# Ledger of designs, part 15: peptides against a protein of PDB entry 4N78

Target 1, 186 residues: chain A of PDB entry 4N78
Amino acid sequence: HFQVICRLLGYQGIAVVMEELLKVVKSLLQGTILQYVKTLMEVMPKICRLPRHEYGSPGILEFFHHQLKDIVEYAELKTVCFQNLREVGNAILFCLLIEQSLSLEEVCDLLHAAPFQNILPRVHVKEGERLDAKMKRLESKYAPLHLVPLIERLGTPQQIAIAREGDLLTKERLCCGLSMFEVILT
Target 2, 155 residues: chain B of PDB entry 4N78
Amino acid sequence: MAELQMLLEEEIPGGRRALFDSYTNLERVADYCENNYIQSADKQRALEETKAYTTQSLASVAYLINTLANNVLQMLDIQASQLRRMESSINHISQTVDIHKEKVARREIGILTTNKNTSRTHKIIAPANLERPVRYIRKPIDYTILDDIGHGVKW

## One batch from the design tools (peptide; made by RFdiffusion4, then SolubleMPNN)

Design b1_p9_3_s4 (from b1_p9_3, 4 letters changed)
Fold by OpenDDE base, seed 4:
Structure b1_p9_3_s4 (fold): chain B 186 residues (1-186), chain C 155 residues (1-155), chain A 9 residues (1-9)
Amino acid sequence: as target 1 above (186 residues)
Amino acid sequence: as target 2 above (155 residues)
Amino acid sequence: PKLPVFEPP
């Protein structure tokens, strides 16, 4: 589903959706969640000591559960605050999944374009084969497929310009070094 | 353009008219040959004359059809070439627009991106001193402070 | 050479 969404929206559509989601998340965090957190901090037990390690993880959990029992049982916290947190979580997950799907699509595009852009696949050298010889053979095999040089030789000036721009756009992908998700986490 | 116009407006219509006129003329020739054969005392001569007219008529019609066909083919070739040129122009414009749109889109999404930094996992520093468990004194928490916050469904 | 269109006499 996310792959389809990425294909449908494209870069522009994804950008718009991400921006709107960021606004929603910001609004939720700075609004209702912040208010609840502030209030909860005010009502938090002033003295919450760490239980002894000897009680183990279950004992520690029970201790904290007991200390926070009144807070956890607060109905509005469960209905409103946790719901908003769930929405934020869903939004973050959505952004993550979109980015992952987009990255996969970009990688696929790069892989498909590689033979046309003088990008040779990594060749596994079997024992006894010279890497140089294999690379030379591959270069010779894919040389006729190099799109930009081909168009530079056979195309009009306008076609050459378009080919160069297209080549640049094909090479410059987000997956090569950029992350949207990290921006969401800031 | 001028050649195509000449073909469409002059050559092809002219060829069609010539072919039509030829049809009318052939009918006259046929009538002539029939009457001449009936009236002629020398039927062999009349037959030879008819053969000559038939051969000439066939050659003329063949020529007219061939000329017309060639003109039509030429017209189609010119039109096909024009369509290809138009297609090329449209494709060029389309590609230019697409590239531009893509650049704009990439700029828009680019502002939402940052360089992938391998964030060093912050070492969770375990607190050194395990504080002794202090007896938990339960103080009742007044939650009425939260009553003004959110759309709480009062049950 | 344009083949002459036969015109009956």
Scores: peptide ipSAE 0.055, ipTM 0.656, DockQ to the pose 0.005; fails the geometry check
Fold by OpenDDE base, seed 3:
Structure b1_p9_3_s4 (fold): chain B 186 residues (1-186), chain C 155 residues (1-155), chain A 9 residues (1-9)
Amino acid sequence: as target 1 above (186 residues)
Amino acid sequence: as target 2 above (155 residues)
Amino acid sequence: PKLPVFEPP
């Protein structure tokens, strides 16, 4: 599903969606969630002493449950605050999954373009074979597919310019060194 | 342009008219040959004359058709060439617009990105030996590092 | 009768 979304929206659509999601997340964090956190801080027991270990795990749990009873019973916290937090979480997950899906699409594009851009895969050299000889053979095999040099030789100046720009755009992808998710976390 | 106009306005219409006129003329020739054969005392001579007219008529029609066909083909070739030029121009504009749109889109999404912390460890092993003109064999960018990103989430 | 116009090539 996310792959389809990435294909449908493209870079422009993804940017718009991400911007809107960031606005929503910001509004939730600075508005409702902040208010609930402040309220919770006010009702938080000022002195919560660690119960004696002698009470065992059940007793300790009961103690904390009693101390936090007012918080746990705060109906708005459970219904509204947790729901808002869930929405924020879903938004973050959405952004992460979109980024991952986009990265996969970009990698596929790079791989498909590689033979036309003189980008050769690493050849596994078996023992006794010269890496240089194999690479040279591979280069020779794909040399006729080099698109930009081919167009530079046969194309019009306008076609050459477009080919160069297209080549650059093909090579420069977000997955090569950029992350959107880190920006969302900041 | 002048050649195409001449073909469209003069040569092809002229050829069509000539062919139509030829049809009318052939009917007259046929009538003549029939009457001549009936009226002639020397049937053999009349037949030979008819054969001669037939051969000439066929040759004439063939010539007219061939000329007209060549003119039509030439016209079509010129038009096809013009269409190809227009298509090329449209494609160029379209590609330019697409590239521009893509650049704009990339700028917009780029604002939402930060540099990935490249782990320190890949020492750009500067090739130690200065001496050999290191044919910058562009080390193929190993995209295999990205293989691990796609396998995990069976979504 | 007028023959069709044959212009030799």
Scores: peptide ipSAE 0.040, ipTM 0.648, DockQ to the pose 0.006
Fold by OpenDDE base, seed 2:
Structure b1_p9_3_s4 (fold): chain B 186 residues (1-186), chain C 155 residues (1-155), chain A 9 residues (1-9)
Amino acid sequence: as target 1 above (186 residues)
Amino acid sequence: as target 2 above (155 residues)
Amino acid sequence: PKLPVFEPP
């Protein structure tokens, strides 16, 4: 599903969605959630000591229930806070999954473009084979597919310009060194 | 342009008219040959005359058809060339627009990005050209990320 | 060379 969304939205659509999600998350964090957190901090017991082990697990539980009674009651009454937290969580997860899906798409594009851009894979050398010979064979095999040099030789100036720009855009991808999700987490 | 216009307006219509006129002329020739053969005391001479007219008529029609066909082919070639040029122009415009849209999109998404590596060696730089994404890595792209995926291209 | 169009006598 996320792959389809990435394909449909493209960079433009993803950017718009991410920006809006960031606004929503920021609004929730700075507004409602912050208010609830402040309130909870005010009602938090100033001193909460570990109860004696002699009370056992039930006694310890009851102790903490008593100490946190106001917080529990407040949380039960204020379900909006948990809903907002869920919304924030969903937004974060959505951003993560979108970025992962986008990265996958970008990697696939890079892989598909590689033969046309003079990008050779790492050659696995089998026993008895020379690395140099394999590399030379690969270079020879893919040399006719190098698009930009081919167009530079045969194309019009306009075609050459377009090819170069297209090549650059194909190479420059977010997955190569940029992250959106890290920005969202800050 | 002038050549195409001449073909469309003068040569091809003229050739069609010539063929039509030839049809009427051939009918007259046929009638003449028939009557001449019937009325002639020398049937052999009349037959030879008919053969001569037939040969001439066939040659004339063949010439007219060939000329017209060549003119039509020439017209089509010129039109095909014009269409190819138009297609090329449209394609270039389309590609330019697509590239521009992509650059705009990349600028927008670039604002939402940060460098994956905290290392000082990886710097996000602003492009010198405004048409490039706002943020990109100046260093050569590391394609080692492709090694672990192993999907899409059989080597 | 254009071949002449035949006209009956």
Scores: peptide ipSAE 0.062, ipTM 0.650, DockQ to the pose 0.005; fails the geometry check
Fold by OpenDDE base, seed 1:
Structure b1_p9_3_s4 (fold): chain B 186 residues (1-186), chain C 155 residues (1-155), chain A 9 residues (1-9)
Amino acid sequence: as target 1 above (186 residues)
Amino acid sequence: as target 2 above (155 residues)
Amino acid sequence: PKLPVFEPP
């Protein structure tokens, strides 16, 4: 599903969606959630000492329940605050999944373009074969497919310019060094 | 352009007119041959003359048709070439626009990105206040990062 | 009668 979304939206669409999600998350964090956190901090016991071990687990639980009674009884916390936190979580997850899906798509594009861009995969060398010789054979095999050099030789200046730009756009992908999710986490 | 214009305005219409005139002439020749055969005391001579005129007439018509056909074909070839050039031009413009749109889109999404920390250490290092690299740092794409992604092309 | 001419114009 996320792959389809990435394909449909493209970079621009993804950017727009991500920006809007970030705005929503920011709004939730700085608004409602912050307000609830502040309120919770106010109602938190100023002095909460660890109960004595002698009370056992039930006693300790009761102690903390008593100390946090105001928080537990705060109905709006359960209904509104937690819901907002869920929304934030969902937004973050959405962003993560979109980025992952986009990365996969980009990798696929890079792989498909590689033969045309003089990018050769590392080939497993069977025993007895020289890596250098195999790579040289591959280079020779794919040399006619190098698009930019081919167009530079046969194409018009305009075609050459477009080919170069296209080559750059193909090579320059987010997955090669950029992360959106890291920005979201900051 | 001048050649195409000449074909369209002069050669092809001229060829059509020539064929029409030829039709009229052929009718006259036919009438002549018929009358000549009927009136001639030497039927054999008249027949041979008619055969000669028939052969000449057929050759003439064939020539006119061939000339006209060649001119039409030439005209069509020129027009086809022009259309191909126009198509190519449109395609180039379209590609340029698409590239531009893609660049804009990439800039937009790029604003939402930061450099991946290449350090293998899982430490969620608080991103240092790295200056929001607004600019696509054209760093040479280290494709080696992709080496770990996917099973190498099993050739 | 004017015969058709097989000559180029």
Scores: peptide ipSAE 0.038, ipTM 0.653, DockQ to the pose 0.006

Design b1_p9_4_s1 (from b1_p9_4, 3 letters changed)
Fold by OpenDDE base, seed 3:
Structure b1_p9_4_s1 (fold): chain B 186 residues (1-186), chain C 155 residues (1-155), chain A 9 residues (1-9)
Amino acid sequence: as target 1 above (186 residues)
Amino acid sequence: as target 2 above (155 residues)
Amino acid sequence: PFLPMFQPP
């Protein structure tokens, strides 16, 4: 699903969705969640000392349950506050999954373009074979597929310009060094 | 443009008219040959004359058809060339617009991105050995680093 | 070769 969303929205659509999600998250955090947190802080016991270990696990649990009774019984915490936190969590997860899906699409594009851009994979060298000779053979094999040099030789000036720009756009991808998720976390 | 116009307005219509006139003339020639054969005392001579006119008529029609066909083909070639040029122009505009849209989109999403903290470990160890300027062998970009991003297919 | 068509009189 996320791959399809990435393909459908493209970079522009993803940017718009991410911006809107950030606005929603900000609104939830600074509005409703902050208000509930403030309320919870007011209800929080000012002094909560550790009970003696002699009370055992049940007694300690009862002690904390009693100290936090007002928080546990706060019905709006379970219904509204936790729901808002779930929404924030879902938004974060959505952003993460979109970024991952986008990165996969970009990698696939790079791999598909590689033979046309003189980008060769590392060749496995068997014992006794010279890496250089194998690489030269591979380069020679794919040399006719180099798109930009081919167009530079045969194309019009306009076609050459478009080919160069297209080549640059193909090489420059977010997955090469950029992260959206890190921005969302800050 | 002038050649195409000449073909469309003069040569092809002229050739069609000539072919139509040829049809009418063939009927006249046939009538002549029939009457000549009936009226002639020397039937053999009349027959030979008919054969000669038939051969000439066939050759003339063949020439007219060939000329007309060549003119039509030439017209079509010119039109095809014009269409190809138009298509090329449209494609160029379309590609330019698409590239522009892509650049805008990338700028927009770029605002929402930061540089990935490259973990300290992969120091691009500049190969210490200043190997002699070996011929600018573009070192292939190793994309294997990307294999760990996502559900990497372990090759 | 262009052969003119015969035109009977």
Scores: peptide ipSAE 0.041, ipTM 0.676, DockQ to the pose 0.005
Fold by OpenDDE base, seed 4:
Structure b1_p9_4_s1 (fold): chain B 186 residues (1-186), chain C 155 residues (1-155), chain A 9 residues (1-9)
Amino acid sequence: as target 1 above (186 residues)
Amino acid sequence: as target 2 above (155 residues)
Amino acid sequence: PFLPMFQPP
């Protein structure tokens, strides 16, 4: 589903959706969630000592659960605050999954374009084969597929310009060094 | 363009008219041959003349058909070439527009990106001093402070 | 060779 969404929206559509989601998340965080957090901080036990590690993780969890039981059982917290937190969580997950899906598509595009862009796959050298000879053989095999040089030889100036721009756009992908999700987390 | 126009406006219509005229002429030739054969005392000569006219007429019609066919084929070739040129032009424009749109889209999404930094996982340093278990005194939490927050039913 | 169409008198 996310792959289809990525294909449908493209970079522009994804950008718009991400921006709007960020606005929604910001609004939720700075609005309702912040208010509940402030209120909860006011009603939080002033002294909450860490239980002994000897009780183990379950015992520690039970302790905190007991200390915060009344807060957790607060009806508005469950209905409004936790719902807003779920919405924020869903938005974050959505962004993550979109980025992952986009990255997969970009990688696929790069892989498909590689033979046409003089990008050779890493070759496993078997015992007795020279890496250089194998690379030269691969280069020779794919040389006729190099699109930009081919168009530069056979194409019009306009076609050459388009081919160069297309080549650049194909090579420059977000997955090569950029992350949207990191921006969402800051 | 001038050649295509000449084919469409002059040569092809002219060829069609010539074929139509040839049809009319063939009827006249046939009538002539029939009458000549009936009136001629030398039937063999009349027959040979008819054969000659038939051969000539067939050759003429064949020529007209061939000429017209070639002109139509030439017209179609020119039109096909024009369509290919138009298609190429449209494709170039389309590609240019698509590249531009892609660049704009990439700028927009680029604003939402940062460099992938291998964030060093901050080692959560466990506090060295394990605090001694203090007897938990439950203080009742006053939840009335939360009454003003949210859509709580004022019971 | 293609001949012109004969036109009867």
Scores: peptide ipSAE 0.041, ipTM 0.689, DockQ to the pose 0.005
Fold by OpenDDE base, seed 5:
Structure b1_p9_4_s1 (fold): chain B 186 residues (1-186), chain C 155 residues (1-155), chain A 9 residues (1-9)
Amino acid sequence: as target 1 above (186 residues)
Amino acid sequence: as target 2 above (155 residues)
Amino acid sequence: PFLPMFQPP
């Protein structure tokens, strides 16, 4: 699902969605959640000491339940605050999954473009074969597919410019060194 | 452009008219030949004359058709060439627009990105200063990182 | 050669 979303939205669509999600998260955190946290701080017991071990586990639980009664009975905490926190969590997860999916798509694009850009993976060498010889053979095999040199040789100046620019855009991807999720966490 | 216009406005219509006129002329020639044959005392001469007119008429029509056909073919070739040039121009514009859109999109999403911190440092220290997006230093794409993500089809 | 259309005399 997230892969499909990434394909449909593209960079622009993803950016818009992420920006809106960030706005929502910010609004939730600075608005409703902050207000509830302030309220909770006001109703928090000023002194909450550990009960004596002699009360046993049930007694200790009852003690804390009594101390936190006002918080536990705060109906809006459960219905509104926790829901908002869930929404924030969902937004964060959504951003993470979108970024992961986008990264996968970008990797696929890079892999598909690689033969045309003279980017060859290291091939597993069978015992007895020289890596260099195999790589040279592979390079020779894909040499006719090198798009930019081919267009530079056969294309118009405009085509050459577009090809170079396209090549650059293909090579420069977010997955190579950028993270959106890290920005969301800050 | 001038050649195409001449073909479209003058040569081809003129050739078509000539063919139509030739049809009318052929009818007149046929009538003439028929009458000449009937009225002539020398039927053999009249027949030879008819044969000559027929050959000439056929040759003239063939020439007109050939000329018209060649003009039409030339017109089509010119038009095809023009269409190819237009297509090339449109493609160029389209590609330019697409590249521009892509650049804009990348700038937009780029605002939402930061450099991947490799250091597992535990402390989510909110970096106080929004570090300016460090200029993307083109690190060579190490594709070895992808070796672990692919379902290694163990052949 | 442009064979002129034979105009019947």
Scores: peptide ipSAE 0.039, ipTM 0.689, DockQ to the pose 0.005; fails the geometry check
Fold by OpenDDE base, seed 2:
Structure b1_p9_4_s1 (fold): chain B 186 residues (1-186), chain C 155 residues (1-155), chain A 9 residues (1-9)
Amino acid sequence: as target 1 above (186 residues)
Amino acid sequence: as target 2 above (155 residues)
Amino acid sequence: PFLPMFQPP
């Protein structure tokens, strides 16, 4: 699903969605969640000492239930605050999954474009094979597919310009060094 | 442009008219030959004359058809060339627009990005410059750093 | 070569 969303939205659509999600998250964090946190801090017992171990697990539980009674009974915490936290969590997860899916798409694009851009794969050399010979063979094999040099030789100035721009855009991808998710976490 | 116009407005219509006129002329020639044969005391001479007129008529029609056909083919070739030029122009505009849109989109999403914390150890090892001084080697981005990020098929 | 259409007399 996320892969389809990434393909459908593209960079622009993803940017718009993420910007809106950031706004929502910011609004939730600075507004409702902050308010509840402040309220909880006020209601939180100033002194909560660890009960004596002699009370046993049930007694300790009862002690904490008593100390936190006001918090537990705060109905809005369960209904509103937790819902907002869920929304924030969902937004974060959504952003993570979108970024992962986008990265996969970008990697696929890079892999597909590689033969046309003179990007050679790492050749696994079996024992006894010369790396140089394999690389030369690969270079020779893919040389006719190098698009930019081909267009530079055969194309019009306009086609050459477009080919160069396209090549650059194909090579420069977010997955190479940029993260959106890190921005969301800050 | 002038050639195409001449073909469309003058040569092809003219050729069509000529063929139509030839039909009428052929009928007249046939009538003449028939009457000449009936009235002639020398039937052999009349027959030879008819053969000559038939040959001339066939040659004339063949010429008219050939000329018209060539003009039509030339017209089609010119039109095909015009269409190809138009297609090329449209494609160029389309590609330019797409590139522009992509650049805009990338700028927009770029605002939402930060540099990945590269762990100190994984230096993007630029592939060693193979010996041949390829002048403007834009440092190929080593995409192998992404091998660990994707749930892709570990080959 | 162009051959003109014959016109009978």
Scores: peptide ipSAE 0.045, ipTM 0.692, DockQ to the pose 0.005; fails the geometry check

